# Peptides against a protein of PDB entry 5A53: the designs that were tried, part 157

Target 1, 230 residues: chain A of PDB entry 5A53
Amino acid sequence: LVENVKQALFIPGQSCNKNLHDIMVDLSALKKPDMKRFNRKNDIHPFEDMSPLEFFSEKNDCSLMVLMTSSKKRKNNMTFIRTFGYKIYDMIELMVADNFKLLSDFKKLTFTVGLKPMFTFQGAAFDTHPVYKQIKSLFLDFFRGESTDLQDVAGLQHVISMTIQGDFQDGEPLPNVLFRVYKLKSYKSDQGGKRLPRIELVEIGPRLDFKIGRIHTPSPDMVTEAHKKP

## One batch from the design tools (peptide; made by RFdiffusion4, then SolubleMPNN)

Design b2_p20_3_s3 (from b2_p20_3, 9 letters changed)
Fold by OpenDDE base, seed 3:
Structure b2_p20_3_s3 (fold): chain B 230 residues (1-230), chain A 20 residues (1-20)
Amino acid sequence: as target 1 above (230 residues)
Amino acid sequence: MLSKAELEANEWKTALDGLY
């Protein structure tokens, strides 16, 4: 079964700054080879008019898009968009906090392009709260693609960790999502005849803390159509 | 005091140490 790996398109908005550009480059590197980037800024406001994104989805054959914008109200904003049949399925604004780290801030490790990451989600709300369910679904869809049952453990190189920053009650602001990327390092320790494989996690970046912004949820009809496996 | 991220990294190390 040829996995229909979803293609991602990264779009700099008109207000895209250097920091967002650098974040875009680093995050998109994790999606190689299934990624395209625009070099030109585009004046797109997805919560006002979605038609330009639907156009780009169709013309580039990309079902995943990330729009990079920044304002006083929405600083370092990454709008993640999914399409179904080149129509908008869902959108979410994730604003990157100023404490971000780029790949250049970590020790360069060699990695094989195209290996699927493992995911981990910390926080019960990823399974119960609709916003965090959408985030979980989005990131799984973005980096893992369609789940083939046979994850060849032999190909495990990266772990993507997503954590909800603290507990929250109803009516409180939604906590940030902490995005971390680790590489698995296997060390053979020769201690006393039992070779216990030691696995170490090494952070490789980028390090991103996401503040949750605006959300567009799919219509019930689109949910039904998107879950119809052909 | 370990940051929450450091605690999580340690929990990951523990979880992975339990899987392998």
Scores: peptide ipSAE 0.018, ipTM 0.453, DockQ to the pose 0.025; fails the geometry check
Fold by OpenDDE base, seed 4:
Structure b2_p20_3_s3 (fold): chain B 230 residues (1-230), chain A 20 residues (1-20)
Amino acid sequence: as target 1 above (230 residues)
Amino acid sequence: MLSKAELEANEWKTALDGLY
């Protein structure tokens, strides 16, 4: 079963700034062609009223949304939203730290649009802790593209790396998630008559450190419905 | 300083270099 590629909608909030706009442009470039961007700012407060997001999900046929907002309390905030049947499934606030790098900060490497990235997750909590499980699930859904049974390894050009920044105990603030994007570069090494392909990882951007904010989790009923195979 | 992610990417590079 080829699952339809989930479409993403990027929404500038009323408080969207230049930095968030630039981040939005760069992050959405990784989701091409399966993305839409609004050009106008929208006054949306998803943790107060989710109805506008459900409306946009249905109207644009997008099951993924990213709301770009910034305040003194929640600077450079990207709210990631997933819908199921155009109803809110889950939400998570990920605030971008000030040390971010844009695609323009890296050597421009041409990437093929629509290739499925490989993911790497570093940190045991991605498999054990509910919040990091949600983040892992979200980013896999966001960038996974078409589920082809055949991983055409020959087409692998990009690696998305997500790392939990350090260890933590129960009751401690959740460490940031380090988001990095790499391109696989193959070199022909002429070492000793056997041309072994050397693969190098080259960072291509964007570089984002995410601070975790507020979370909305799905109801058990929605989880059950979302996991039913169509 | 390389972030933990960059360090891990370098480890991955080393692992890939060892496979091929």
Scores: peptide ipSAE 0.018, ipTM 0.487, DockQ to the pose 0.025; fails the geometry check
Fold by OpenDDE base, seed 5:
Structure b2_p20_3_s3 (fold): chain B 230 residues (1-230), chain A 20 residues (1-20)
Amino acid sequence: as target 1 above (230 residues)
Amino acid sequence: MLSKAELEANEWKTALDGLY
């Protein structure tokens, strides 16, 4: 079953600032061509009223949305929203730390549009902890292009790395998630007459450290319905 | 102590070495 590529809508909130706009531009560039951006600010408060997001999901045919807001309490906040049947499935706030790097901070490498990233997840909690499982699912869903069964390793050009920043115990604040993007460079090294392929990873950006904020989890009914679609 | 970048690079190298 070829799952249709999920379309993403990037929405500047009313409090969207220059830094968030730049982050939005760079992150959304990784989702091309399956991305739309609003140019106007929208006054949306997703944890108070989700109806505007459901409306935008339906009108734009986007099952993925990212709302860009910033306040003193929630600085550089990217609210990631997924919809199912144009109804809110889940939401998570990911606040970008001030140490972020834009694509312009890295050496400009030609990026081929349309290639699927490989994902790597570092931290056991991505498989065991509900919040990190949701983050893993979200990012896989967000950047997973057309499900081609053939992960042609030969077509692998870039890797998205997500790392949980350190260990944590129950009751402790959830560590940040470190988002990194790398390009794979293949070099033919001639070592002693054997051409061994040498692969180097080059960071291309953006570099984002995500602090976890508020979460909306799907209803059990929506989980059941979402799993019924092959 | 390996820098975060070195740790990431080493984990990546190990992951990539396992793919080839």
Scores: peptide ipSAE 0.013, ipTM 0.466, DockQ to the pose 0.027
Fold by OpenDDE base, seed 2:
Structure b2_p20_3_s3 (fold): chain B 230 residues (1-230), chain A 20 residues (1-20)
Amino acid sequence: as target 1 above (230 residues)
Amino acid sequence: MLSKAELEANEWKTALDGLY
């Protein structure tokens, strides 16, 4: 089953600032060509009324959305939304910490657009804790390109690393998620006639530390429907 | 100073280098 590549829509909210706009541009560049961006601000409050997002999902044929908002309480907030049948499946607020780095802060490297990234997840909670499981699922779903069964390692250009920042106990605030993007560089080392491929990881950006905000979880019925293989 | 993610990415790099 070739799953159709999920399209992403990036939406600047009414409170979108320059920093969020720049982050939006850089993060959306990783989703090309399967990405749309709105240029105009939209007054959307998804935790109050989800209907505008469902409308945009249907009208733009996008099952992934990112809403860019900023307030004193929720600074540099990226709300990630997934839809199923153009209805809200889940939502999560991920607030970008002020220590972010843009693509312009890194060495410009040429890369082929549309190649699937490899993912690495650091932290046991990505497999056990409901919130981090949702984050893992979201980012895998967001950046999964065309289902090529061939993980052509030869075609692997990018690694996305997601790390839980420290340990936590029940009832404690959830640690940030460190988002990093690397390019694989292959070097042919001629050592003594044996060409040993050397692989280097080079950070390319953006660099984002995500603070976890509000979450909307899918209903059990929607989970069942979304996991039904056609 | 390398972030935790950068340290772990370097470990992953070493693991990938060992697969080839």
Scores: peptide ipSAE 0.008, ipTM 0.407, DockQ to the pose 0.027

Design b2_p20_3_s4 (from b2_p20_3, 12 letters changed)
Fold by OpenDDE base, seed 2:
Structure b2_p20_3_s4 (fold): chain B 230 residues (1-230), chain A 20 residues (1-20)
Amino acid sequence: as target 1 above (230 residues)
Amino acid sequence: ELTEAEKEAREHETALKGLY
């Protein structure tokens, strides 16, 4: 079963700022062609009322949404939302730290639109801790595109690396997630008549350090429904 | 039927940069 590629909708909130706009443009470029963006600010508070997001999910046929907001308490906040049957499945606030880098901060490299990134996850908590499991699931779901069983290794152009910044214990604040994007470069090294293929990873951006904010988790019933294979 | 994003794009020729 070829699962249809999930469409993403990027929504500027009422408090969206220039930095968030630039981040939105750069991050959404990695989701092309399966991305829509609103050009207006929308007054949406998803942890108070989810109904506007459900409406936008249905009207735009987007099961992925990203709301861009900023406040003193939640600066550079990207709320990632997933829907199932146009109802909210889960939400997570990921606040971008001020040390972010845009695509313009890196050497411009040509890339093909629509190629799927490979993911790498660094930190045991991505497989054990509920919050980091949700983050892992979200980003895989966001960028996987068509579930082709054939990972066309020949089409591998990008690597997205996600790293938990340091160790933590129970009851401690959750470490940031470091988001990095690399392009694979293949070089033919001619050493003594043997061409050894050399692969290098070149960072292309954006570079984002995510601070974890509020989370909405699905009910057990919604989890069961979402995992039912048709 | 036009999506909400398509409606918004038609109603506003203003580049996203004009939101700030």
Scores: peptide ipSAE 0.035, ipTM 0.598, DockQ to the pose 0.019; fails the geometry check
Fold by OpenDDE base, seed 5:
Structure b2_p20_3_s4 (fold): chain B 230 residues (1-230), chain A 20 residues (1-20)
Amino acid sequence: as target 1 above (230 residues)
Amino acid sequence: ELTEAEKEAREHETALKGLY
């Protein structure tokens, strides 16, 4: 089953600022060509009324949305939304910490647009804890291009690393998720006639530390429907 | 039918062209 590549819509909220705009530009660059952006600010409050997002999902044929808002309580907030049948499936607020780095903060490296990144997840909670399972699922879903069984390793240029920042116990505040993007560099080392390919990971940005905010989980019925492979 | 993103892009392009 070739899963169709999910399209993403980036939406500046009314409170979108320069930092969020810059983050939006850099993060959305990783989703090209399967990305749309609004240029205008939209007054959307997804945890109060989801209907505008469902409307935008349908009108733009985007099953992925990112709302960019900022307030004193929720600074640099990226609300990630998924839809199924243009209805809200799930939502999660991921607030970018002030220590973020943009692509401009790193050595400019050329990359091919449209290559699927490889993901790495660090932290057992990505497989066990409901919130981190949702984050893992979301980011895999967000940046998964065509699910070709043959990930042509030869075409792999980017690695996205997601790390849970430290251990936590039940009832403790959820640690941040460290989002890092690396480019794979292959060097042909000419050592003794056998060219062994040396692979290096070079951070290219953006660098984002996500604080977890509010979550909307899918209904059991929507989970069942979304997991029905046609 | 144009998507909302395509409409905004056209409006923005028109606005930019009007500034030059």
Scores: peptide ipSAE 0.019, ipTM 0.438, DockQ to the pose 0.016
Fold by OpenDDE base, seed 1:
Structure b2_p20_3_s4 (fold): chain B 230 residues (1-230), chain A 20 residues (1-20)
Amino acid sequence: as target 1 above (230 residues)
Amino acid sequence: ELTEAEKEAREHETALKGLY
């Protein structure tokens, strides 16, 4: 079964800045080889007109898109878009906080390109709250695609950790999502004649704290169609 | 006139077709 790995398209918006460009480069490196990046800025406002994104989805055969924009109200904004049949399925704005770290801020570790990350989610709301359920679904879909083969465990190199920053009640602002990337290092410990493999997690970046912005949820009809296995 | 978005989309489409 050829895993139909979803392709991602990274699009700099008209307001894309150097920081967003650097974040785009680093985040997209984790999606290699299944990613494309535009080099030119495009004037796209997805919550006003979705048609340009649907056009890009179809023309580039990409069901995942990330639009990079920045404004006073929505600084360092990454709009994550999914399409189904080249039509908008869902969208979410995730604004990167100023405390971000790039891959260059960490010790360079060699890694094999194309290995699927393992995910960890910290916070009950990832399973119960509609917005955090969408975020969980999005990131799993973005980096793993549809099939989790058992072979993914034998090649486990990366862990992506997503943590909800604190507890919240109904009507309170939604806490940020802390995005962290780790490499697994296996050490042979020669302590006491039994070589127990020691596994260490080493942060490799990028480090991103996501503030949640605007959301577009799929229509019930599109949800039904997207869950129909062909 | 093609928007910059439409031009870039076509450039990428053409590049993909040329790799196969």
Scores: peptide ipSAE 0.036, ipTM 0.594, DockQ to the pose 0.019
Fold by OpenDDE base, seed 3:
Structure b2_p20_3_s4 (fold): chain B 230 residues (1-230), chain A 20 residues (1-20)
Amino acid sequence: as target 1 above (230 residues)
Amino acid sequence: ELTEAEKEAREHETALKGLY
């Protein structure tokens, strides 16, 4: 079954600023060609009323959405939304820390559009804690390109690294998630007549540290429907 | 009356149809 590539819609909220716009442009560039962006600000409050997002999901045929908002309590907030059958499946607020870096802050590297990134997850909580499981699922789903049976290793150009920033115990605030993007660069080094392939990771951006905010979890019924393989 | 969000969705849909 060729899973259709999920389309993403990026939405500036009413409180969207220049920094969020720049972050939106750079993050959405990694989702090309499977990405749409709105140009105007929209007054959307997804934790108060989800109906505008369901409308956008259906009208744009997008099962992934990102709402860009900023307030004193939720600065540089990216609300990631997934839909199933154009109904809200889950939502998570990820606030970008002020130490972010844009693609322009890194050396420009040519890359082929449409290649699937490899993911790396650092932190046991990505497999055990419900919030970090949702984050892992979301990012895998967001950047999952066409299921080509042939993972042509030759086509692997990008690595997305997601790291939980430190250890935590039950009842402690959830650590940030460090988002990093690397390009694989192969060098042929001639050492002693044997060409050893040397692979280097070059950071290409964006660099984002995500603070976790509010979460909407799917209903048990929607989980069951979403896991039904056709 | 269409909400601002509904207006934006229609404009975006129209823009997408014009790119194809």
Scores: peptide ipSAE 0.036, ipTM 0.599, DockQ to the pose 0.018

Design b2_p20_4_s1 (from b2_p20_4, 8 letters changed)
Fold by OpenDDE base, seed 3:
Structure b2_p20_4_s1 (fold): chain B 230 residues (1-230), chain A 20 residues (1-20)
Amino acid sequence: as target 1 above (230 residues)
Amino acid sequence: PYIDPERDLLYFEDISEYFL
């Protein structure tokens, strides 16, 4: 059973502004063609009432959602939501720091729409800490795309990199996650007799530093159900 | 910290064979 590619729905909240809209457009470009965007603002408060998101998940057949909101406490907030059977599985608030860069801030490189990205995660906490494990799982699910055969790996052009910004101890605020997108460029190096292809990484954007906000974790029952589907 | 492309490319050495 080839699992159908998970579809993403981007939702501007009532407090969505121009910066968040631009970030939404650029981030969602990486999810094409498996992405929908609402053009109208929706008054959704997922940590107060999750039912509107479950409704949108079912109505749009999207198991991934991103809600764009901004307030004094949670500026440039992207709430990432996953559903299972159109019920909320997990949620996480990721607030974009003011130092963000859009695709327009980088050199335009031609990229093929719909190519599966590669991932890299920097920081031991991505494998050990519950919050960072959730972030890792979320982004892998979000951008995994179609199951490509190994033969399609030659078509991989993009790398999504996620880095934990510094060390932290128990009881300290969780460091930001640095989100970066690179295009792989292969150069035939004629230098030194061995034609080892030189791979260079070129940042293409967007550049986002995520501050971690509120989290909703799945119930043990939902975890069990999600793992039972082959 | 910026990803050191040289250090992070090492994680891609295993996949560099797929870009040949």
Scores: peptide ipSAE 0.008, ipTM 0.459, DockQ to the pose 0.079; fails the geometry check
Fold by OpenDDE base, seed 4:
Structure b2_p20_4_s1 (fold): chain B 230 residues (1-230), chain A 20 residues (1-20)
Amino acid sequence: as target 1 above (230 residues)
Amino acid sequence: PYIDPERDLLYFEDISEYFL
């Protein structure tokens, strides 16, 4: 069963600003062609009422959504939402720090639209801590793209890197997640014996440091249903 | 930065358990 590629819907909230709009444009470019954007602002408060998001999920056939909002308490907030059967599965607020870089801040590199990214995750908590496990799952799910045969591995052109910014203990504030995007440059290794090409990474943007905000976790029943292979 | 694809990179085929 070739699972259809998950479609993403980017939604400007009522408080969406120019910076968030620019971030939305650049981040959504990585999801092309499997992306839609609303041009109008929508007054949505997902932690107070999820019904509008469920409606948009169903109406647009999008199982991934990103709501762009900004307030004094939650500046540059990207709420990532996943749905299962057009019902909210999980949500997480990721606030973009002011040190962000747009694609225009990097050397323009051409890459083929629709190529699958590779992923790197730096930090043990991505495999042990519930919040970082959710973030890992979310971003993998968000950027997975089409299932390719093993022969298309040669077509991989970019890497998404996610790093937990420092160590933390239980009860401490959760460190930021550093989101970076790189283009792969392969070189023939003349080094005797290792058949593996030397790969260098060139940052292409956007560069985003995410502060973790509010989280909605799925019910145990929804987890069970979502993991059932059809 | 230098990355070894076999060591440092996750392919979607190897991480299917993390997808919904």
Scores: peptide ipSAE 0.013, ipTM 0.396, DockQ to the pose 0.083
Fold by OpenDDE base, seed 1:
Structure b2_p20_4_s1 (fold): chain B 230 residues (1-230), chain A 20 residues (1-20)
Amino acid sequence: as target 1 above (230 residues)
Amino acid sequence: PYIDPERDLLYFEDISEYFL
């Protein structure tokens, strides 16, 4: 079954500002060509009423959505939403810290649109803690792209890195997730007559530190249905 | 499409040494 690539819809909320817009543009660039952006602000409050998002999911055939909002309490808030059968599956608020860097803050490198990223996750909690497991699942699902054969490995150009910022104990606030994007740079090394390719990672942006906010988790029944392989 | 985060994933293992 060749599954269609999941499409993402980026939605400026009513409180979307220039910084959030710029973040939206840069993050969505990584999802091209499987991305739509609304140009108009929409007054959506997903934790109060999810129905507008379900409507947009169905109307735009997008199973991934990102709502851009900002308030004093939730500054630079990216609400990531997934749908299954155009119904809300899960949601998570990820607030971008003020130390963010845009693509323009990095050296411009050649980039091919539509190539599948590689992932790396740093922090044991990505495999054990329910919130970080959801974040891992979300980003993997968000940027999975097309199914690729091993033959396309030569075309891999970038790595998305997600790191939990430090250790934490039960009852403590959840550490931020550090989102980084790197380009693979291959060099011909003439070391010892063996032309072994040397690979270096170059950060290309955006650089985002995500503070975790509110979460909506699916019911066990929805999980079961969503994980059924057709 | 179903939600299977483990499907068709490409991990770049052991690259932490290359991160600043």
Scores: peptide ipSAE 0.356, ipTM 0.837, DockQ to the pose 0.349; fails the geometry check
Fold by OpenDDE base, seed 2:
Structure b2_p20_4_s1 (fold): chain B 230 residues (1-230), chain A 20 residues (1-20)
Amino acid sequence: as target 1 above (230 residues)
Amino acid sequence: PYIDPERDLLYFEDISEYFL
């Protein structure tokens, strides 16, 4: 069963600002061609009423959504939403810290649209802590793209790195997640007869530090249904 | 922490299982 590529819908909220718009453009570029963007602001408050997002999910056939909002309490907030059967599965607020970098801040490198990124996760909590497990699942799901045959290693051009910023204990605020994007450069090493390809990573952006906000988790029933292979 | 290409690329052989 070739799973259809999940489509993402980027939605500017009523409080969307220029910085969030620019971040949205750059992040969504990594999701091309499987991305839609609204040009108009929408007054959506997903933690108060999820029904507008479910409507947009169904209407646009998008199982991934990103809502761009900003307030004093939740500055530069990207709410990532997943739906299953056009019903809200999970949501997480990821607030972009002010130290963000756009694609324009890095050396312009040509990339092929539609190539699946590789992922790396740094921090044990990505495997053990429920919030970081959700983040890991979300980003893997968000950027999974088309099931390409493993043979197209030649088509792997991007690495997305996600790092938990430091250690934390129970009851402490959750550390930020550092989002970084790299392009792989392969060089033929002529050193010593072993043509080991020298691979270099070049940061291409965007650079985002995510502060974790509110979370909505699916009901046990929805988890069961979502894990049923069709 | 910057991705160390040598360290982190070696992990890509093991991460091949996560390339869905």
Scores: peptide ipSAE 0.006, ipTM 0.404, DockQ to the pose 0.064; fails the geometry check

